# Peptides against a protein of PDB entry 5HB3, part 122

Target 1, 150 residues: chain A of PDB entry 5HB3
Amino acid sequence: RQMQDRCMSEYNQRIRNAPEGSIDPFRMACYKIIGRCDLSNRSLDGLQTDVNDWIWLQFNLARETDRSLELAGESYGLAELQASIREIGLKHFPKTAAEDTNGSFGMFFYLQILAGMFEQAIAYLYPFSYVDAVHFAIALTYYGLLRPVD

## One batch from the design tools (peptide; made by RFdiffusion4, then SolubleMPNN)

Design b1_p27_1_s4 (from b1_p27_1, 11 letters changed)
Fold by OpenDDE base, seed 3:
Structure b1_p27_1_s4 (fold): chain B 150 residues (1-150), chain A 27 residues (1-27)
Amino acid sequence: as target 1 above (150 residues)
Amino acid sequence: SEPTEKQIEEMKKLGQEKLEELRKLFD
């Protein structure tokens, strides 16, 4: 907690108003991950990151914290993550099997599952792979993660 | 924050792999 407070203090005092790109990307990453600073920008620009890094970062930063302990606008929780995933899906992933390229739908399904969007994930997967959708639906239901069918 | 274009392209390529990972997890 002390480290986080120190990071936040340093960020607010020295970095927040710094010109864009003037901060070392690694240092910025530390402030984001440890200090949870400037969570409105959850990208690590300037660092060569792959998709796995991006996924890791998003889910690592998506922490449910007491809003009272965070500055306004610095809260980033599951709801915000889910919203981001939805947007990514709408923009970049296929809506139908005809639009699919090399099984790319699997990634969006994966992201939805990670984000706890189970019902949406199953619904999305169904038209692409009936077998998989049923399989996952059964499994998720077994674990109590999917609502029973009415 | 949205992933970069490069990251999106990588995501698309890894779709099948991630699906398989999940299959194993939920077996």
Scores: peptide ipSAE 0.464, ipTM 0.923, DockQ to the pose 0.878
Fold by OpenDDE base, seed 4:
Structure b1_p27_1_s4 (fold): chain B 150 residues (1-150), chain A 27 residues (1-27)
Amino acid sequence: as target 1 above (150 residues)
Amino acid sequence: SEPTEKQIEEMKKLGQEKLEELRKLFD
């Protein structure tokens, strides 16, 4: 809490007093992760990040906390993350098997699973890989994460 | 926010790998 408060304070000070982009990217990352500042911009432009870094960041920034108790100035929860994943899927991933190249559908399936979008993930995977979809559906059902099949 | 174009391209390349990872997890 103390660290978070400090991060927020410093961030607010710097954003008011520093030119855009002048903040150290690593420091900015700290402000985002610890201080939860400026969560509308979850890309770390000043850092060379790969896809794994991006995934890690998105899921670590997501919080499931009562808004009234949130110390952060911005709210970014699971719902917002799920919305982001949906947007990414719509824009960048195949919607049909005919559109798929190199199994890219697997990544969108992966992202949906991580985001707890289990029903949607299975539904998405089904036309690409029936066998996999059934396999995961059974597994998810076993763990109580998917509705039982009729 | 959305990933960069570079990250998106990398995502597309890793799809099969991630699927395999999940297969192993749920075996």
Scores: peptide ipSAE 0.464, ipTM 0.922, DockQ to the pose 0.884
Fold by OpenDDE base, seed 1:
Structure b1_p27_1_s4 (fold): chain B 150 residues (1-150), chain A 27 residues (1-27)
Amino acid sequence: as target 1 above (150 residues)
Amino acid sequence: SEPTEKQIEEMKKLGQEKLEELRKLFD
């Protein structure tokens, strides 16, 4: 908490006193990750990042905290992450097997699983790979992560 | 925020790999 408070304090001072966009990208990343500052932008512009870095960042920023304790506009939880993943899927990933290129559907399935979107993940995977979908459905059900059908 | 175009392209290339990783995890 002390570290977070310090980051927030420094961010507020710098954002008010420094020219817009002049904050070092690494420092900005620290303010976002530790201080929960300006979570509306989660791309970390100015830093060289790959897909793994992006995934790591999204999940670390998506904290399930008491929103009542967070400042207005600085909340980013699991629900927001899930919404973001859904939108990414709709925009950039195949919806049918005919649209699939080199198994790209696997990444969207992966992201949904990581985000706890199990029912949606299985439903999405089914038309691409029946065998895999059934396999994962059985496993997820066994671990109590997939709701049984009535 | 959305990933960059470069990141999206990389995601698409890694789809099979990630699926295999999950298969191993849920065996």
Scores: peptide ipSAE 0.462, ipTM 0.923, DockQ to the pose 0.873
Fold by OpenDDE base, seed 5:
Structure b1_p27_1_s4 (fold): chain B 150 residues (1-150), chain A 27 residues (1-27)
Amino acid sequence: as target 1 above (150 residues)
Amino acid sequence: SEPTEKQIEEMKKLGQEKLEELRKLFD
């Protein structure tokens, strides 16, 4: 809490006194991750990141808490994350098996699972891999994450 | 925020790997 408050304070001071883009990328990352500052931009501009870093960042910035209790005043919750994942899927991942390139559908399935979008994930996977979809559906049902079939 | 084009390309390449990871997790 204290660290978050400090980060927010420093961030506010920097944005008021520094030209756009002049903040050290590492500091900016700290402000975002710890201070929850400027969550509308989650790209960590100026830092070299790979796919795993991006995934990690999105999920760590997401918080499933009461927005009214956010000390930083900015909210980025599970709903926003799920919406982002959906948009990414629509833009960048195959819609049908015929559109699949080298099993890329697996990544979108993965992202949906991580985001708790279980029903959508299974529905998406089904036309690409029936066997896998059934397998995961059974497993998710066992853990109470998917509603049983009637 | 959206991933960069490079990140998207890498995501697509890792699809099979991530699927396999999940298969192992749900065995």
Scores: peptide ipSAE 0.465, ipTM 0.923, DockQ to the pose 0.862

Design b1_p27_2_s1 (from b1_p27_2, 17 letters changed)
Fold by OpenDDE base, seed 4:
Structure b1_p27_2_s1 (fold): chain B 150 residues (1-150), chain A 27 residues (1-27)
Amino acid sequence: as target 1 above (150 residues)
Amino acid sequence: MTEQQIQEAHERGQEWLDEIRKQIKSL
């Protein structure tokens, strides 16, 4: 707790007081990850990040915290991550096979799987690739991750 | 996600699918 508080303090101080360009983006990233600072901004400013980095960051920031201990604006858990993935899907990924380019549907499927949205992921994949959807459904069911819909 | 990340996601989607399919076939 003390370390987190210190991280938050330093993070806020640097954002407010540091000269432009003097902030080490890696250090700020560390504060964000360790201290969970400014969870409303789930990006690493000043760093080139790819999709994998983004995913990694989202999962690291997503924690089940006692809601009683978190300030109302700083709660970021799995539910919020899932909501973000849904939003990303709606905005940026194909909804139909006709809209698909370069297998982008597969990436969104992957994101949903990572976020634990198994039923939604399979449902999404099905119209794009029946075979893949069936294979993944079987696998997910085998591992107890997919509930069989009667 | 940034626009760049979205673009990368689109570009790598097929590669990812191909890799998964390859792994499944190897099982």
Scores: peptide ipSAE 0.261, ipTM 0.807, DockQ to the pose 0.645
Fold by OpenDDE base, seed 1:
Structure b1_p27_2_s1 (fold): chain B 150 residues (1-150), chain A 27 residues (1-27)
Amino acid sequence: as target 1 above (150 residues)
Amino acid sequence: MTEQQIQEAHERGQEWLDEIRKQIKSL
């Protein structure tokens, strides 16, 4: 708790008081990750990050914190991450096989799996690759991750 | 996500699918 409070304090002080461009982006990234500062902005400004870095950041920031302990009204948990992934899918990934370019649907399937959206992931994959969808459905069912519809 | 990250996501999606298909065929 003391470390988080200190990170938050330092983050806020630097954002408010530091000259523009003088802030070490890596230090700010550390405050964001460790201190959970400014969760409304889930990007690392001033850093060139790839897709893997983005994914890693989203999952690290998404924590089920006891709502009672988060002093700052900004909660970012699994539900918010799942909502974000849905939005990204709707905006940037193919909805039908006809819209697919070079298997881009696979990445959105992967993101949904990572976020625990198993039923939605299988439903999404099915029209693009029937065989793959069936194989994943069997595997997910075997591990108890996919609920059979009674 | 940035436009660049989205483009990379599309490219890596194919690579990921190819790897998964390879693993499934090996089972």
Scores: peptide ipSAE 0.298, ipTM 0.823, DockQ to the pose 0.603
Fold by OpenDDE base, seed 3:
Structure b1_p27_2_s1 (fold): chain B 150 residues (1-150), chain A 27 residues (1-27)
Amino acid sequence: as target 1 above (150 residues)
Amino acid sequence: MTEQQIQEAHERGQEWLDEIRKQIKSL
């Protein structure tokens, strides 16, 4: 708790008071990841991050924290992550096979799987790749992750 | 996500699928 409080204090102080361009982005990233500071901004500003870094960050920040422990009142859990992925999918990924370029649908499928959106992931994949959708559906069902509609 | 990350996501999607398919076939 003391470390978190310190991180939050330092993070807020730097964001508010540091001259533009003087903030070490790596240090700020550490505060965000370790201190869970400013969870409303789930990006590492000033760092060149790839898609894998983004994915890693989202999942590291998405914690079922007891609201009682989050000082800032900002809760970011799995539900919020799932909502974000849904939004990203609607905005940036193909909705139909005709819109797909270079298998981009696969990444959105992957994101949904990572986020535990199994039913939605299979439903999304089905029109792009029937065979893959069936295979994944079988696998997910086998592991008890997909609930068959009774 | 940044525009770059989105572009990378699009590019790596097929690669990921191919890798997963390869792994499944190897089981």
Scores: peptide ipSAE 0.316, ipTM 0.829, DockQ to the pose 0.722
Fold by OpenDDE base, seed 5:
Structure b1_p27_2_s1 (fold): chain B 150 residues (1-150), chain A 27 residues (1-27)
Amino acid sequence: as target 1 above (150 residues)
Amino acid sequence: MTEQQIQEAHERGQEWLDEIRKQIKSL
């Protein structure tokens, strides 16, 4: 808690008072990750990040912690992450096989799986690749992650 | 996500699928 408070304080101070371009983006990233500062902005400003970095960040920020323990008053949990992934899917990923050009559906499937959206992931994958969807469904069922429809 | 990240996501999607398929087949 003390470290988080300090991070938040320093983060806020720097955002407000630091000249543009003078802030070490890595330090700010640390504040965001450790201090959970400004969770409404789930990006690492000033850093070149790839898709994997983005994924990593989202999952690290998405903590199933009691909201009451978060000093920032901002809650970002799994539900919010899932909502974000759903939104991203709707905006940026193919909805049908006809819209898919480069197998991009696979990445969205992956994102959904990572976020624990197993049923949605399988349902999404099914029209793109029946065989893969069935295989994943079997695997997920085996691990108790997917409930078979009785 | 940035536009770049989205583009990368699209590009890596097939690669990821292929890798996963490969891994599944190897089990």
Scores: peptide ipSAE 0.312, ipTM 0.829, DockQ to the pose 0.726

Design b1_p27_2_s2 (from b1_p27_2, 14 letters changed)
Fold by OpenDDE base, seed 1:
Structure b1_p27_2_s2 (fold): chain B 150 residues (1-150), chain A 27 residues (1-27)
Amino acid sequence: as target 1 above (150 residues)
Amino acid sequence: MTDEQIEQAKERGEEWLKEIREKVDAL
């Protein structure tokens, strides 16, 4: 608790009072990751990050914390991550096989699987690759991760 | 996610699918 409070205090102080361009982006990243500061902004400003870094960050920041202990508006859990992935999919990934040019549907499928959106992932994959969707569905069912709709 | 990250994601997705298919075909 004391460490988190300290991180929050230092983060807020630096954002508000530091001269422009003087903020160490790595230090700010540490405050964000460790202190969970400013969870509304889930990017690392001033750092060049790739897609893998983005994925890593989202999953590290997404925690099912007791909502009673989180300040209103600073909660970021699995549900919020899933919502973000859904939004990204709707905006940037093909919705139908006809829209797919380079197999990019696979990434959105992958993101949904990582986020535990198994039913939605299989449903999404099915029109792009029937065979792959069936294979994944069988595997997920075998491990008890996919619930067949009765 | 930035536009650049989205493009990287799309490319990575294609590669990932290829890798998975290759592994399945080897089974």
Scores: peptide ipSAE 0.274, ipTM 0.793, DockQ to the pose 0.550
Fold by OpenDDE base, seed 3:
Structure b1_p27_2_s2 (fold): chain B 150 residues (1-150), chain A 27 residues (1-27)
Amino acid sequence: as target 1 above (150 residues)
Amino acid sequence: MTDEQIEQAKERGEEWLKEIREKVDAL
């Protein structure tokens, strides 16, 4: 608790008071990741990050925190992550096989799986790759992650 | 996500699917 409070204090002080360009982006990243500071901004500003970094960050920050400990506006849980993934899918990934280029649908499927959106993931994959969708559905069902449709 | 990250995501997705398929085929 003391460490988090200290991180938050330092983060806020630097964001507000530091001259432009003087902030070490790595230090700020540490405050964000360790201190969970400014969770409304789920990016590492000033750092060149790839998609893997983005994925890692999103899932690292997505925690069920007691609402009592986080400012109501900064809560970031699985539901918010799932919403973000849905939005990304709608904006950037193919909706139909006709729109698909080079199998990019697989990434959106992957993101949905990571986020626990199993039913949606299978439903999405099905028109692109029937065989893969069936295989994943069987596997997910076996592990109790996919609810059988009654 | 940035546009660059989206492009990387698409590429990584293709690679990931390939890897998964290879693993499944090896079972």
Scores: peptide ipSAE 0.274, ipTM 0.799, DockQ to the pose 0.594
Fold by OpenDDE base, seed 5:
Structure b1_p27_2_s2 (fold): chain B 150 residues (1-150), chain A 27 residues (1-27)
Amino acid sequence: as target 1 above (150 residues)
Amino acid sequence: MTDEQIEQAKERGEEWLKEIREKVDAL
């Protein structure tokens, strides 16, 4: 808690007072990750990040902690992450097999799986790849993550 | 996500699917 408070204090001080371009983006990234500062902006400003970095960041920032313990008053949990993934899917990934370009649907399936959206993931994958959907459904069922329909 | 990240995601998705299929086929 003390560390988080310090991070937040430093983050806020720097964003307000530091000359533009003078802030070490890595330091700011540390404040964001450790201090959970400015969770409304889930990006690492000033850093070139790839998709893997983005994924990593989202999942690290998403915490199922008691919202009351979030010092910044900002809550970002699994539900918010799932909502974000849904939005990304709707905006940027194929909705139907006819819209599929080069198997890009796989990433959206993957993101849904990572976020624990198992039923939605299988439902999404099914029209693109029946065989894959069945295989994943079996696996998820085996691990108790997907409930068989009666 | 940035546009670049989205494109990377799409590309990675294709690769990922290929990898998964290969792994499944190898079982």
Scores: peptide ipSAE 0.274, ipTM 0.798, DockQ to the pose 0.589
Fold by OpenDDE base, seed 2:
Structure b1_p27_2_s2 (fold): chain B 150 residues (1-150), chain A 27 residues (1-27)
Amino acid sequence: as target 1 above (150 residues)
Amino acid sequence: MTDEQIEQAKERGEEWLKEIREKVDAL
């Protein structure tokens, strides 16, 4: 708690008072990750990040904690992350096998699995790869993660 | 997610599928 409070204080001070272009983006990233500062902005400004970094950051920042415990009054949980992934899928990933040219469906499947969207993930994968969808469905069911439709 | 990250995601889709398969098999 003490560390988080310090991070928040320093983050706020720097974001408001530091000269333009003088802010160490790595330090700001640390404050965001450790101190959970400015959760409305889920990007690392000033850093070159790839898709893996984005994924890691989103899941790192997502918490199921009580909103009352968020010091900044900002809440970002799994539900918000799932909504974001749905939006990304609708905008950027193939909806049918005919639209897929480079196996990009696999990435969207992966994102849905990571976010716990198991039923949707299997339903999405099915038209692209029947065999894979069945295998994953069996595995997810075995571990109690997939609810079979009657 | 940035446009660049989306393009990276699309290009790496097959690799991600392989990785997730391996993870599931390891469970």
Scores: peptide ipSAE 0.279, ipTM 0.804, DockQ to the pose 0.840

Design b1_p27_2_s3 (from b1_p27_2, 14 letters changed)
Fold by OpenDDE base, seed 1:
Structure b1_p27_2_s3 (fold): chain B 150 residues (1-150), chain A 27 residues (1-27)
Amino acid sequence: as target 1 above (150 residues)
Amino acid sequence: MTEEQIKEAHERGQEKLNEIRELVESL
């Protein structure tokens, strides 16, 4: 708790008071990861990152905490992560095979799988790649991760 | 999906990285 509070204090102080261009992005990243600072901004500003870095950060920041103990606006768990992925999908990835212009559907499928959105991931993949969707469905069912709707 | 398909999907996903980041920050 003391470490988290210190990280929050330093993070906020630097964001507010640091001279222009003087912010060390790596230091800020450390404060964000360790202190879970500013959960409304779930990115590492000033750092070159890829999709894997992004999703890794999301999982590190996501925690199942007792919402009653969290300050207003600081709740970020798996449900919020899943909601974010859903919104990303709606805006930035093809919804149907007919909308697929660049073949990026696989990335959105991947993100959904990582987030445990198995039923939604299979349903999404099915119109793009029937064979792959069936194979993944079989595997997920075998491991008890997919709940077939009767 | 094959490993090649996953790689290709990742490469295409990288093109959207900045847009995704901006969206997440707005949520």
Scores: peptide ipSAE 0.023, ipTM 0.543, DockQ to the pose 0.083
Fold by OpenDDE base, seed 5:
Structure b1_p27_2_s3 (fold): chain B 150 residues (1-150), chain A 27 residues (1-27)
Amino acid sequence: as target 1 above (150 residues)
Amino acid sequence: MTEEQIKEAHERGQEKLNEIRELVESL
């Protein structure tokens, strides 16, 4: 708690008071990750990050906390992460095989699997690759992660 | 997710599917 409070204090102080161009983006990233600062902005400003870095950051920021103990608007758990992935999928990934370019459906499948959205991931994959969807469904069922819908 | 990250995600889509398939088959 003391470390988190210090990170939040330093983060807020630098964002508000630092001269333009004097902010070290790596230092700010450390404060954001350790302190979970400014959870409304789940990105690392001033750093080049890929999709793997993005999803890694989302999981590092996500915490199952009592919502009653968090400030209004700063709650970010698994449910919020799953909602974000769903929104990204609806806006930026193909919905049908006819819309697919270069297997981009595979990345959205990957993001859903990482987020524990197993039923949705299989349902999404099915129209793109029937064989893969069946194989992953069998594996997920074997590990007790998939709930078969009768 | 940024526009650049989305573009990269589209380019890596098939690669990620293959990686997951290989991992699942190894279990």
Scores: peptide ipSAE 0.231, ipTM 0.819, DockQ to the pose 0.889
Fold by OpenDDE base, seed 3:
Structure b1_p27_2_s3 (fold): chain B 150 residues (1-150), chain A 27 residues (1-27)
Amino acid sequence: as target 1 above (150 residues)
Amino acid sequence: MTEEQIKEAHERGQEKLNEIRELVESL
C-alpha cells in the first residue's frame, strides 16, 4: 500500500508539474504498471509499443477487485478488457473473409482467446478458417474451456 | 489501440494464428 501510494503521488506530480519534454516515459510506465495509476488511460505515452505490448499492459492493469473498494471511475477488470477487445474488433478487424488483409483475422482471434472469449473466438474464426475453428473448438472443449450449448 | 498497433496487428495476424495453433496442437 505504501509503495502504491508513493507511485501514485509521483505519477500525478510528474504529469501535472513536469516541464514539457522532461518526463521519462519509461519511468512513467513503471509507475503506471506498479501503481496502476490513471486506469482510464491504458496506454504508455511516449513509448513505441506494439499489439503485444498493448495486450500485455491490459492484462497487467486488469484486476478483479471488490468494486466497493475502488473509486467508481477506476475499476478495470476482465469484463472491461473483454469489452475493449469487442470494440476493437468491431472497428478495426475484418468481419468477413472478403475484408481480410494479411490474415488480420488471426490477430483478433488471438486477442479473444487471450481474454477468455472462447465461444466468440471460435464463432469469429469459423467463416475465415473452418478447419482451424473446428480444431480449436475440439481443443478448447477437451480442456473444459468451451461450453457446448446443450 | 493506436493506429500503428492496429497496423502491426494486421501484419502479424497470420503469424499469431500459427503460433496459437502450434500451442494448441502441443496441448
Scores: peptide ipSAE 0.220, ipTM 0.799, DockQ to the pose 0.890
Fold by OpenDDE base, seed 4:
Structure b1_p27_2_s3 (fold): chain B 150 residues (1-150), chain A 27 residues (1-27)
Amino acid sequence: as target 1 above (150 residues)
Amino acid sequence: MTEEQIKEAHERGQEKLNEIRELVESL
């Protein structure tokens, strides 16, 4: 807790007071990750990141903490991450195979799997790749992660 | 889906993901 508070303090101080161009983005990233600073901004400014970096960051920032101990703006758990992924999917990923021009469905499937949205992931994948959907469904069921609808 | 297929999907989806990132950063 003390370290987190220090990280937040340093993060906020640097964001507010650091001369332009003097901010080490890696240092800021460390503060964000360790301190979970400014969870409203779940990106690493000044760093070239890919989707893997983004999703890694989301999971790193997502914590099931006692909400009573967090400020209202600092509550970011798995549910919020899942909601974000859902929203991203609705806006940026193909909804049907006919809309899939670049094969991006796999990425959205992957994001859903990572977020534990297994039923939704399988349901989404099914129209794009029946075979893959079935294989993943079998695997997820085997591990008890997919609840087959009776 | 093979690891290679996943990788290919990632590569092909990168543009969309950039759009996503931009959106998320704008939120």
Scores: peptide ipSAE 0.028, ipTM 0.544, DockQ to the pose 0.083

